# Peptides against a protein of PDB entry 7Z53: the designs that were tried, part 39

Target 1, 150 residues: chain A of PDB entry 7Z53
Amino acid sequence: PRIKNQADCIPFFRSCPACPGSNITIRNQINALTSFVDASMVYGSEEPLARNLRNMSNQLGLLAVNQRFQDNGRALLPFDNLHDDPCLLTNRSARIPCFLAGDTRSSEMPELTSMHTLLLREHNRLATELKSLNPRWDGERLYQEARKIV

## One batch from the design tools (peptide; aimed at target 1 N55 S57 D80)

Design b2_p25_4 (made by RFdiffusion4)
Pose (drawn by RFdiffusion4):
Structure b2_p25_4 (pose): chain A 150 residues (1-150), chain P 25 residues (1-25); non-standard residues A16 CSO
Amino acid sequence: as target 1 above (150 residues)
Amino acid sequence: SPEEEAERERLTRLAELRDEQLAAS
């Protein structure tokens, strides 16, 4: 009904196999995230990304927030610096990149981005309250406690 | 400021992570 040219096709990449190039093993696929319901979409599933998501400027246990833009004085997710950045293409003049989050699909829909941004703010809210209660806690403890709650 | 310095460091690390991920692909 839409593609009249049968020489055309819809693009598709096979998933990455767990055992590349093998003739012995039955091909299986890979999960890049923790299977647990643990908010890995906020905090990351790999150690470097997790550090990059944290605010390292102080001992407050915060996740990093966007430095150029706010939503009526509230935090937005930080930008990612991707090589193949699809978000810039949606509006050339706006030059607004994809967001950095615990998962790489946070910018797929603005509706989805809103939920990520919401949980970012909630973490920082909890970490702030926990600091008021327990001034002796360092940045790592505040981070872990807020993460545990989220 | 400390916040700006930490942000530059975060962006450097992120760039390095993305280069590593691209090379592993």

Design b2_p25_4_s1 (made by RFdiffusion4, then SolubleMPNN; from b2_p25_4, 17 letters changed)
Fold by OpenDDE base, seed 3:
Structure b2_p25_4_s1 (fold): chain B 150 residues (1-150), chain A 25 residues (1-25)
Amino acid sequence: as target 1 above (150 residues)
Amino acid sequence: SAEEAAAAARDEALRALEERRLLLL
């Protein structure tokens, strides 16, 4: 994804020494992206928002996904529940509400929407793998451990 | 320790995902 405001980016690169040599560049790229964009934009920086971004219907530690739409079987960001939804007001024919994310700008900038969508999918994939490796972990543990990896 | 075990589990999960080409980016 293309970040428009690079002035707010932190020039920090994370590495994954435990990854295989052939795949380390891919993981480092993901880590680099999360260094330029605070992961709090995905998970939320406030506890009430963070809870709203989680799937609380099970103990799988997943982030909430869109319940109406998918992208070729892949998850999309959930919709927000705004009383005066600006996304609905700007284009009444589309009838698509604003997305819910850790950053309110997710629906304002398509680049951020795409990035948040990819990181959502990545978190849920990590949580799924952690559940497979640790079947006795509850949803809170799975969520927190997946969040630490992202 | 429990913390060390958790760290090992995270590393293993990350390696498994990369080995299976499950990363999105």
Scores: peptide ipSAE 0.022, ipTM 0.561, DockQ to the pose 0.026
OpenDDE base, seeds 1, 2, 4, 5: peptide ipSAE 0.023, 0.021, 0.020, 0.020; ipTM 0.584, 0.568, 0.550, 0.512; seed 1 fails the geometry check

Design b2_p25_4_s2 (made by RFdiffusion4, then SolubleMPNN; from b2_p25_4, 16 letters changed)
Fold by OpenDDE base, seed 1:
Structure b2_p25_4_s2 (fold): chain B 150 residues (1-150), chain A 25 residues (1-25)
Amino acid sequence: as target 1 above (150 residues)
Amino acid sequence: SAAEEAQRRRDAAQRELVDRLEELL
């Protein structure tokens, strides 16, 4: 998730981000989740999927975000345009269509969408901060370094 | 219109889930 109180936070250490109070718990939760699945649910385990999940329109190392919808200025996951949407087929009562994510389980388990969204936001936040600290890094470097931290 | 409705549903569902998760953090 986006760390709300960023003023005194050093977010660039995966194992020990220096954030006070609730920020530590949020970061620890992210680290625990990403360590469990090696963040493949966010970035994809296959190169073609990984590329599709990236924003290739710039050299900022960002993940792709929804281009039509935002949550009060906050990023949302892209959606996949599937003719036969498996998310609707698996649970017809839920009426939740598929989002594009690194884990195919997102198509079967829409409950994971929130976590993926928060991790997307965290990656993009990290990439943005890394760009400010390292202005000469290209998009690939920013993406890879942010991925290592998540 | 059907595609737009699906997109609106995706957006609404994602927002709801994100909000719920953020409340737990």
Scores: peptide ipSAE 0.076, ipTM 0.666, DockQ to the pose 0.045
OpenDDE base, seeds 2, 3, 4, 5: peptide ipSAE 0.019, 0.038, 0.025, 0.017; ipTM 0.495, 0.583, 0.561, 0.427; seed 2 fails the geometry check

Design b2_p25_4_s3 (made by RFdiffusion4, then SolubleMPNN; from b2_p25_4, 13 letters changed)
Fold by OpenDDE base, seed 1:
Structure b2_p25_4_s3 (fold): chain B 150 residues (1-150), chain A 25 residues (1-25)
Amino acid sequence: as target 1 above (150 residues)
Amino acid sequence: SAEEEAARRREAALRELEERRLALL
């Protein structure tokens, strides 16, 4: 992955996990990863957490994305809301809060962020495609079907 | 020291994450 414009990047996020124009590469990478993981790190293993990770403002079946930053128009993980954010404490100059993901280790292990971001993007891509193919599906159906494919 | 305080805050934040996760189970 190549960062085209570093000025538009989150300082904490060191690499773009998904390359523009390489949907096949992204899909293959996701398939390889999900062959070894249950994707609970993205969706959450608990229903309350899973709901917090979803975009509930529409019926598109999307996962929530960062509201402050994008990576050249691509989605990033949403921020968590921690009282004493350990990510802010770790690097005072970066001033980037911890990301919210299905696995709390993402806040302690930023190395996971790129993978989680990639999976987030793939889910939202799939949900979008499924909506196009099935216009009458509601957000729950789109979310669940995309989750099954990831 | 400032470093010790930062370490304490980080530890507290990690505990908060863990507690919140456990509460969701």
Scores: peptide ipSAE 0.041, ipTM 0.462, DockQ to the pose 0.044
OpenDDE base, seeds 2, 3, 4, 5: peptide ipSAE 0.034, 0.024, 0.017, 0.030; ipTM 0.504, 0.416, 0.445, 0.569; seeds 2, 3 fail the geometry check

Design b2_p25_4_s4 (made by RFdiffusion4, then SolubleMPNN; from b2_p25_4, 14 letters changed)
Fold by OpenDDE base, seed 2:
Structure b2_p25_4_s4 (fold): chain B 150 residues (1-150), chain A 25 residues (1-25)
Amino acid sequence: as target 1 above (150 residues)
Amino acid sequence: SPAAEAAAERERAQKELVERLLAAL
């Protein structure tokens, strides 16, 4: 449930398991369904990389998306801005540049890249929904809560 | 310039990579 008067109260949704009506059961169901997925390939395992994978231009808790290309309006992984692109250097004839992801193999196999892309989209979808449900949450809270659900 | 050519090559490679990905999605 949403708090009707957001001026008087900080609206929290799905943030308190002990709070009645928080729909925490729905969140738990989602978490149970996806708990087997190690999303480190999407979020990165190291803090510097994790920050680079985020959209830091706003407080929406989003992962960074490709600024040049989209899939019929849907997000793609950002390109890495490496001076010496290791993906190109390993096989220059293949001309495969790096996508920026938590897994360095993100550009080696389209199937893997596709999975990363889908999880990117899911995170951003969740963050967007959480922002709608919790307008006062900052980007860090939105990012962390979405990450917990993915 | 060599730098411009390298940039153009990278752009072409990026486009091709995206096309390959889109074919897999």
Scores: peptide ipSAE 0.298, ipTM 0.803, DockQ to the pose 0.033
OpenDDE base, seeds 1, 3, 4, 5: peptide ipSAE 0.296, 0.098, 0.093, 0.139; ipTM 0.811, 0.660, 0.624, 0.669

Design b2_p25_5 (made by RFdiffusion4)
Pose (drawn by RFdiffusion4):
Structure b2_p25_5 (pose): chain A 150 residues (1-150), chain P 25 residues (1-25); non-standard residues A16 CSO
Amino acid sequence: as target 1 above (150 residues)
Amino acid sequence: TALEKEATALARAVPQPEKSFTLTW
C-alpha cells in the first residue's frame, strides 16, 4: 500500500549474537540491561554511564541535570554526546541533542522523555530531603538511599 | 515543586560538562 518499488526494502540489523561466529552453539542474543526492576533506566546498567549520570560537583548525591535549559525552573535531563545523534535531525535549526539517561532510548518519544525526566527530579528531591534529615551522610550514601527508594 | 526547584538550583550551582555513553556488547 505504501512502497510500490519491490527493489526497495525496510532496513533491519540482526541482533548481536552472544557467541559471535560460532558453528557449535545455538545462536542467542544479549540483554544490555539489568533484568531487575531497579530503575536501571534512571541510573544505568554499566558502571561508567552510572558515574556520568551523577553530579560530581558536590556531596549531595544528585543526578546530573542539563546546564543550559530548564522547564520553568525545574531540571531537564542532561544532553548526550553521541556520534550518530538522531535527535538533531528532527529539527535542524533547533540543534537540541538526544538526552542522557539510564537507557539509550530515552529520547525515542517525548512522552517517554517526560517519564525519565520525572524520575530524575524525584531522585534529586529525595536526596535533598534525606540530606535535611541526615546531615552526616556523604554524597554516596545519599545517592544510594535515594536510588533505593526510586 | 518547591523542593524540585531547590534541588535543581543545587544541582546547577556548579556548571558541569556534557558526557557521552555507548552500550558495551

Design b2_p25_5_s1 (made by RFdiffusion4, then SolubleMPNN; from b2_p25_5, 10 letters changed)
Fold by OpenDDE base, seed 4:
Structure b2_p25_5_s1 (fold): chain B 150 residues (1-150), chain A 25 residues (1-25)
Amino acid sequence: as target 1 above (150 residues)
Amino acid sequence: DELEREATALARAVPLPDRSHELLF
């Protein structure tokens, strides 16, 4: 390192570069989270999160939905279970926790919340249709096939 | 280049199993 005193440094680590193609003049980073096309914003990038995002109470391959609120019968994002939930601190009277999604930013702005809600609904729609088309599919297969389509 | 072509070919070659294709159309 050019700076010898590490106490003066904020530890930012530069990501590894992706292999440059012959015509790539821009340094891109290696994606170390998930595949570029796996919709990790919906499904999470880590297995524990992915499991928490799923409705594990049945074999329908559905994502978990809000248990307290619905939008005219339509699903909303489930609430997270954060120890120090910043959403609960924002409006203590409303007592609305942060939403759980694959992207931790899902509760930072309504636009993200809306998009994640839409994609959750779409996944659940797809999983439901896939179940109708393939009644013998288990919940894992339904989930993965719906995820592939999304 | 070969791995990317193979991955792309594999991604294209996996037909949606069973009746999943009916959702795409």
Scores: peptide ipSAE 0.013, ipTM 0.297, DockQ to the pose 0.020
OpenDDE base, seeds 1, 2, 3, 5: peptide ipSAE 0.005, 0.005, 0.006, 0.000; ipTM 0.269, 0.276, 0.276, 0.208; seeds 1, 3 fail the geometry check

Design b2_p25_5_s2 (made by RFdiffusion4, then SolubleMPNN; from b2_p25_5, 10 letters changed)
Fold by OpenDDE base, seed 1:
Structure b2_p25_5_s2 (fold): chain B 150 residues (1-150), chain A 25 residues (1-25)
Amino acid sequence: as target 1 above (150 residues)
Amino acid sequence: DELEREATALARAVPQPDRSHVPIY
């Protein structure tokens, strides 16, 4: 968030308007996401985000996982690295940053966080199985093939 | 059934920010 006066304002950014050249009087928002059922909520809709969501430390085609916390050995969503992290601002005592996912709303509700976590786990499971079946595949191919299945 | 149980377990296990009524996004 960029709003400094938190006494009078909440750090909530209003969506940019879609202003087509036509005489439309009804305000619509710009769509920043894909309109396809392509699991973009997991993988991101933009290349820089998609890259940040990947584990690039090896050639296993995995998504990045949380480095601080695990659920009984199971992966959790990685934390985002926001300059003004709204999750840190809403509960200063907990000191838990927002989660990083393809959809920026992944931290909005526990149910949504859970679904993103499950899909991340499923991708990593698929990539691991695909590597076992195809030992010669590189990390890019493993990532893309797992993504196609999800 | 397994996915639902796992989702419920995750909802309890995942650390969540206390949002009160302030939108985060």
Scores: peptide ipSAE 0.000, ipTM 0.231, DockQ to the pose 0.054
OpenDDE base, seeds 2, 3, 4, 5: peptide ipSAE 0.000, 0.000, 0.000, 0.000; ipTM 0.237, 0.246, 0.150, 0.180; seeds 2, 5 fail the geometry check

Design b2_p25_5_s3 (made by RFdiffusion4, then SolubleMPNN; from b2_p25_5 with T1D A2E K5R E18D K19R W25Y)
Fold by OpenDDE base, seed 1:
Order: C-alpha cells, then sequence, then structure tokens
Structure b2_p25_5_s3 (fold): chain B 150 residues (1-150), chain A 25 residues (1-25)
C-alpha cells in the first residue's frame, strides 16, 4: 500500500472503476473474479495465487494449512504474507495476520472464514481419499481431481 | 445440520481480527 500515515489509515485498496465507453453516472468496480461457480474463492482466480494456496512440500495434492494454529487437530486457513497487513493494523494487540484464500475477503467476517476453512478441509479430505484409491497418482492429478469434485 | 454446527464451531475457534467495522466492496 502507498499510504504513509499508517497510524490513522487502514491500507485498503479501492477497486478500480469500470469505465465503459457508455456515459454511466454510477461508479461500478471492475470484476476481477470469475462469473460462474468454479470454487475460485477456494482455489484462486490467478495461477500465482493458486500455487500459493497449495501445499507444495509433498505430492499429496493438498491445500496449504495454518502452521501456527489448529482447531482441535483440524486444519485452519494459512496466514497471508502481506506488506502492511490490514488485519495486523486493525488489531495490533492480537497480532493475527489476514488469512490466505482464493477470495481476498476471507478475513472480513467470521462466516466467510468458516466457510473457506470448511472447503479447505473438504478438499484435503478428498485429496487424501483419492490418494488412497489411486496410490500412483501424483500431487498435480490429486489436486485437480479433488478440485473438480469440490 | 452437521455443516452448520461445524461452521458455528469454526467461527468461535478461528482467531479473527477485531474490527470496529466491516468493509463493504
Amino acid sequence: as target 1 above (150 residues)
Amino acid sequence: DELEREATALARAVPQPDRSFTLTY
């Protein structure tokens, strides 16, 4: 973020305006997401983000999980690595970064965080079961097949 | 019902940033 006064401002970037050739009087934002149900909120709409959401340390086709916290042994969303993290700035005492998900809004409300966490768990469950059924599948195939089911 | 219970449990268990307002997009 290009905000110098971080004490008084949350580094929230305003969406770029959609500027159609037609003379519209109401400002609309550019849509940067897919317009159909493809679980892009979980997997990301762009390849670099999609890669960052994956656990690339093995060939199990899993999504990345939180390395600091667990919910009674169950996976949580991983933390993002943002320069000028809005979550850290809104509550400096808690020192909890924003969560990383396909949808950048995953940390805005607990309901979204919960839903994304459930879908992450479901993907990892599916990938694990698919590996059990198909031991010869590599991590890429496991990831893609689990993604198709979700 | 199970998904709703799990979602509710997650909402309590997940550390959330304490914000005074929700940003609208």
Scores: peptide ipSAE 0.000, ipTM 0.221, DockQ to the pose 0.053
OpenDDE base, seeds 2, 3, 4, 5: peptide ipSAE 0.000, 0.000, 0.000, 0.000; ipTM 0.174, 0.245, 0.176, 0.159

Design b2_p25_5_s4 (made by RFdiffusion4, then SolubleMPNN; from b2_p25_5, 7 letters changed)
Fold by OpenDDE base, seed 1:
Structure b2_p25_5_s4 (fold): chain B 150 residues (1-150), chain A 25 residues (1-25)
Amino acid sequence: as target 1 above (150 residues)
Amino acid sequence: DELEIEATNLARAVPQPDRSFTLTY
């Protein structure tokens, strides 16, 4: 994308236009279910953030996962490490930090949190399968190939 | 259908911060 300041932007994906054959003046849209997913909100648009979202403790090409919580053995988004964490300050009784994701709004909406978590799990699944198929690939190649598939 | 079910389950299982504020990262 040409817009670099994506922190203030909601990524809306525009479907392809479809015009009825007999009426060119009325523009419809094709079904969005056939559209591709831009996963830039999961991987981060900037290199420093993208690196922080990765698990760098091994050569498996994985994204970082939460170290405190799991969902019945499944991965959750990692927590961020903010000096003045607004999530901790807003609800002091919950004691839940903000989530770290490519989209800074991931902690505000459970819907976004869920979607990012699903894509995180899918990436790690793909990276694991790619490692099984290609044992000689290093972590960087596994990460990039999994990212291309997502 | 499977993704929708999983998304619904995640919405319940994930510990959520209070959404009454806007984050300014």
Scores: peptide ipSAE 0.006, ipTM 0.293, DockQ to the pose 0.043
OpenDDE base, seeds 2, 3, 4, 5: peptide ipSAE 0.000, 0.000, 0.000, 0.006; ipTM 0.242, 0.233, 0.222, 0.298

Design b2_p25_6 (made by RFdiffusion4)
Pose (drawn by RFdiffusion4):
Structure b2_p25_6 (pose): chain A 150 residues (1-150), chain P 25 residues (1-25); non-standard residues A16 CSO
Amino acid sequence: as target 1 above (150 residues)
Amino acid sequence: LSALEESSANSNPSAHYEPTLEEAI
């Protein structure tokens, strides 16, 4: 109904195999995220990304927030610096990149981005309240406690 | 997996940004 040219096709990349190039093993695929319901979409599933998502400027246990833009004085997700950045293509003049989040698909829909941004703010809210209650807690404790709650 | 590794390898300049408590929320 839409593609009249049968020499055309719809693009598709096979998933990455767990045992590349093997003739012995039955091909299986890979999960890049923690299977647990643990908010890995907020905090990341790999240690370097997790650090990059944290605010390292102080001992407050915050996740990093966008430094150029706010939503009526509230935090937005930070930008990611991707090589193949699809978000810039949607509006050339706007030059707004994809967001950095615990998962790489946070920018797929603005509706989805809104849920990520909401959980980012909630973490920072909890960490702030927990600092008021327990001034002796360092940045790592505040981070872990808020993460546990979220 | 490759997309995740890319994001993991990228630096985040905002990691050192100094927002207020109100702004960080």

Design b2_p25_6_s1 (made by RFdiffusion4, then SolubleMPNN; from b2_p25_6, 13 letters changed)
Fold by OpenDDE base, seed 3:
Structure b2_p25_6_s1 (fold): chain B 150 residues (1-150), chain A 25 residues (1-25)
Amino acid sequence: as target 1 above (150 residues)
Amino acid sequence: LRLLRERAARPNPASYAKPSLEEAI
């Protein structure tokens, strides 16, 4: 192996293969995402994740935001809760965990993190405006309507 | 605001989620 020191290795999980039949010459991964344009990178493609991305402490239809940090009063992505958090492992001194988003790549590069942050803010802005326009809507309605617009 | 009102007038589509990888295997 090219790398002799394995102490600094980052855990990596390869996507599960799809096995359509007996004559498989090309390895394809299982598609775990929605196949249509629905901003699943923001909301998630799985219901458990989608629920975890929401602020369920009120009926405002908001996405969850970071509880520790803000960007000059503006919302940031919430942190994930990973057993072996690669963000913590790569920079132990910073002690900043990975962000939680619909796309697992949200912490891979600053540009992508920024885009996720903007979309988070946009959803919450839309939900807030919808609440103002429709004060009788519950959190589920607000969330779904904002999601449709994004 | 116009877009918000127009979108709000439409019915909500049914939620769609795929199973987890573990469930798909």
Scores: peptide ipSAE 0.009, ipTM 0.335, DockQ to the pose 0.025
OpenDDE base, seeds 1, 2, 4, 5: peptide ipSAE 0.008, 0.008, 0.000, 0.007; ipTM 0.298, 0.329, 0.164, 0.289

Design b2_p25_6_s2 (made by RFdiffusion4, then SolubleMPNN; from b2_p25_6, 13 letters changed)
Fold by OpenDDE base, seed 2:
Structure b2_p25_6_s2 (fold): chain B 150 residues (1-150), chain A 25 residues (1-25)
Amino acid sequence: as target 1 above (150 residues)
Amino acid sequence: LERLRERAARPNPDSYAQPSLEEAI
């Protein structure tokens, strides 16, 4: 990066360029996400991230939700815990950190934030419904089954 | 990818707080 001051930078990770044997002028990227179809933007493509996106305080198979704010009682994405949080740096008085999602861009574009929030709610709704239908399922099974349905 | 993994591996307090059912949905 040409920007030397990393404190002013959003930790945006760009995938490596794909080097197909073709003279394509369009820069193709190696997809860092597992797939769009598996909703990796919500659940994460890496195990550490996936675990960090889950609510591990119970056996309900839920994704983690924001502990500070709600939308009329509805869940919002959890906050990230970046040391140099770019969202905090953009407006120091607001003191609102970046959201955490499977896609690191969740706080970059309002469209992504909204979609991720909706899918978070849908997952938790499904997990709750599955728990009602299958009371003996543990959190892991509820999480995985809900993930497959989303 | 390594940086992503390191970032993702940091514990998030929101992941370890049990919300109400209303908050979760």
Scores: peptide ipSAE 0.018, ipTM 0.455, DockQ to the pose 0.645
OpenDDE base, seeds 1, 3, 4, 5: peptide ipSAE 0.015, 0.015, 0.009, 0.015; ipTM 0.325, 0.338, 0.317, 0.378

Design b2_p25_6_s3 (made by RFdiffusion4, then SolubleMPNN; from b2_p25_6, 13 letters changed)
Fold by OpenDDE base, seed 5:
Order: C-alpha cells, then structure tokens, then sequence
Structure b2_p25_6_s3 (fold): chain B 150 residues (1-150), chain A 25 residues (1-25)
C-alpha cells in the first residue's frame, strides 16, 4: 500500500525521501510510488503555491498541467509565470519557461522534473478514478483524497 | 491501489473547500 510521508523531507526518487541534512542522492526507484513517498514538494508546502498547482477550472480535484505541451498525450508540469524567468534567460532561443511545481528546483534537476511529472500524472489519475467512484465529491475532496493516497 | 481506492470510495460527509486561485489573489 502507498503511504504518504510528511517528514519535511525532499521527495527524491528513492525508497525514502532525503531529509534536511542529507545529500541529494537519487536512486531512481520507481517503486517509490507504491511505497513511502513524501509528496510535499509535489503539492507545495505553502498554501499559495499549493493553490497555484491546482486546476481550479473545474471540480475534478486535479493538479494543473501544461497547457502548451504534452508527452505523447500525457501531462507535463505547468509553466510558471515568473517576471524574470531564469529558464528563459538560460537559453533565450529555446523560450521554455520554468516549470511550476512544489519544488522550485524542478526545472534545474531533471530527476526532480521526472518525479514531479510522474506524481502529477498519478495524482490526476487517482483523482479521476475517485471521481468515477464518488461522483458527488467536489474538487476539494477529490484533491485531498488523491493527495492522501499519493 | 484498488484497495486504496475502495477505502477512499465513501460518501462525502463534509466539504472544506479552499478559496479558488482567483479568490486567493
């Protein structure tokens, strides 16, 4: 069973997240999705950020997804809306802004980007299934229940 | 996963909706 861990740790792609004082080693353990996961950086630890990461256009409890790009039909992280976007400044010709995620480093570390993307997809999948099972649930309930499962 | 979903598949007794993004800004 999937157990959410809330230990103020960075959710690295490993069986256990990296907590403050630990290094940033990532072991690329895909089974972490069904194990202990600290998704605090996926959902954001701050309420304003958490709201920005949600799709508020409906009552489906979904996280926001990229509106410009998809990965073979699958969701990508939404872009942030920074005034001085460092990602845009890094490669001015590419014109790809930074991703918006619970971790501000999501655009700097490909491993984090992948993890956040994966968990984004998983959340939205869970929310969709929960909606099917509980059609009367509102977006907040769907979001919270999916978040608990992640 | 199915077990988790089934456990989550219960009536919605209450709702604690947070403000929308527009309301929060």
Amino acid sequence: as target 1 above (150 residues)
Amino acid sequence: LLSLLERAARPNPDSYAKPSLEEAI
Scores: peptide ipSAE 0.017, ipTM 0.344, DockQ to the pose 0.039
OpenDDE base, seeds 1, 2, 3, 4: peptide ipSAE 0.017, 0.011, 0.014, 0.005; ipTM 0.347, 0.314, 0.349, 0.298; seeds 1, 3, 4 fail the geometry check

Design b2_p25_6_s4 (made by RFdiffusion4, then SolubleMPNN; from b2_p25_6, 12 letters changed)
Fold by OpenDDE base, seed 5:
Structure b2_p25_6_s4 (fold): chain B 150 residues (1-150), chain A 25 residues (1-25)
Amino acid sequence: as target 1 above (150 residues)
Amino acid sequence: LLRLLERAARPNPDAYAKPSLEEAI
């Protein structure tokens, strides 16, 4: 993509056109959901952010998860560490900071938060399965292979 | 999913993997 820092953008992708030999006047598109999804919003488009989104405490290739909260045992996005956290400022009594994700807008839209959360869980699930299948793989390989699958 | 995992578990996983995010950029 032309814009390298996609974390500041709402990621919308357009599928490739499908042009059947028929007189169909309506443009059809190839289903992109089952082919390839750009998950840059999950992993971060920049290396510094990507590193911050990873769990570096082990060699399991996992993304970092929230250390304070879980959803019935399931992972949530980690919190960011902003000096002037806008989420904290929005509701001072709740004291819930913004989430850290590949997309800075993860806390702006509940839909994005949910999507990022699901993809976080999926990555970690994949990495776990890959570790089981390939015990000799280090964290970097597990992370990259899981990333490729997502 | 199982097929994806199997592809990733192969000796040359890159040959069977989806394009990386870096390749998509």
Scores: peptide ipSAE 0.011, ipTM 0.329, DockQ to the pose 0.032
OpenDDE base, seeds 1, 2, 3, 4: peptide ipSAE 0.007, 0.007, 0.011, 0.000; ipTM 0.301, 0.302, 0.271, 0.229; seed 2 fails the geometry check

Design b2_p25_7 (made by RFdiffusion4)
Pose (drawn by RFdiffusion4):
Parts: sequence; structure tokens; C-alpha cells
Structure b2_p25_7 (pose): chain A 150 residues (1-150), chain P 25 residues (1-25); non-standard residues A16 CSO
Amino acid sequence: as target 1 above (150 residues)
Amino acid sequence: DFHEQLQHEYETAPYYDIPEHVYSS
């Protein structure tokens, strides 16, 4: 009903196999995330990304927030610096890149981005309250406790 | 120029001094 040219096709990349190039093993696929319900969409599933998501400027246990833009004085997710950045393409003049989050699909829909941004703010809210209660806690403890709650 | 600015912002993001009103209620 839409593509009249049969020489055309819809693009598709096979998933990456767990055992590349093997004739012995039955091909299986890979999960890049922790299977646990652990808010890995907020905090990341690999150690470097997790660090990049954290605010390292102080001992407050915060996740990083966007430094150029705010939503009526409230935090937005930080930008990611991707090579193949699809978000810039949606509006050339706006020059707004994809967001950095615990998962790489946070910008797929604004509706989804709103839920990520919400959980970012909630973490920082909890870390702030926990600092008021327990001034002796360092940045790592505040981070872990808030993460545990989220 | 835009991609250089984006790279710089990406690198400084973990070290941004977040204003208090951004994260407090």
C-alpha cells in the first residue's frame, strides 16, 4: 500500500551473535543491560557510563544535569556526544542533540524522555534529602542510597 | 564549531556546578 517499488526494501541489521563466526554453537543474541528491575535505565549497565552520568563536581551524590537548558528551573538530562546522532536530524536549526541516560534509547520518544528526566530529578531530590538527614555521608553513599530507593 | 562545543559540554557535564534550585525542592 505504500512502497510500490519492489526493488526497494525496509532496512534491518541482524542482532549481534554471542559467538561470532561459529559453526559449532547455535546462534544466540546478547543483552547489553542488567535483567534486574534496578533502574539501569537511569544509572547505566556499564561502569564508565555510570560514572559519566554522575555529578563529580561535589560530594552530593547527584546525577549530572544539562548545563545549558532548564525546564522552568528544573533539571534536564545531559546531552550525549554520539557519532551517529539521529536527534539533530529532526530539526536542523534547533541543534538539540540526543540525551544521555542509563539507556541509549531515551530520546526515541519525548514521552519516554519525560519519564527518564523525571527519575533523574527524583534521584537528585532523594540525595538532597538524605544529605540533610545524614550530613556525614559522602558522595558515594548518597548516590548508592538514592539509587537503592529509586 | 558546533561539534567542538558539544564535545566540550559533554566532557564538562560531570563537573558542572549544579545550582541548588535545580535539585532542591

Design b2_p25_7_s1 (made by RFdiffusion4, then SolubleMPNN; from b2_p25_7, 10 letters changed)
Fold by OpenDDE base, seed 5:
Structure b2_p25_7_s1 (fold): chain B 150 residues (1-150), chain A 25 residues (1-25)
Amino acid sequence: as target 1 above (150 residues)
Amino acid sequence: DFEEELKKEYENQPYYKIPESVYTE
């Protein structure tokens, strides 16, 4: 599955169709930078974590977002609830906890945080769009269908 | 409530619709 409308979506391509790499080279498949991001890093590979990553306060099928901070009105990843939060220990003055993500390696790879944020926003955008198009869908259906598209 | 607002606006839309502009195989 691919997002076709580039006008109002965040481009996310795990792979691109065959294209020429040069005048004499044709690549059968192109892996974009987003191919390094596993969906499990966004949604979680285990059910308990996956549930914690969801906004369960409504039936909109949304992923949980940060309740304290936004990026110019756009969503940020929610904070984790670690007993010994290494992010709080690293910068005590900032008092910013670690982000909650689907993979613990997100803390080891800060470069993924931005992508996770973008995919969070894309999921919620898709879920919102699907809700408008399918108002009878409950939160579970919206969540699953949006997840399939992402 | 956001859900109620969307429900009011799109209550009469089809039960199942995923436009190609959003989703492609």
Scores: peptide ipSAE 0.019, ipTM 0.430, DockQ to the pose 0.025
OpenDDE base, seeds 1, 2, 3, 4: peptide ipSAE 0.018, 0.008, 0.009, 0.019; ipTM 0.468, 0.421, 0.414, 0.487; seed 1 fails the geometry check

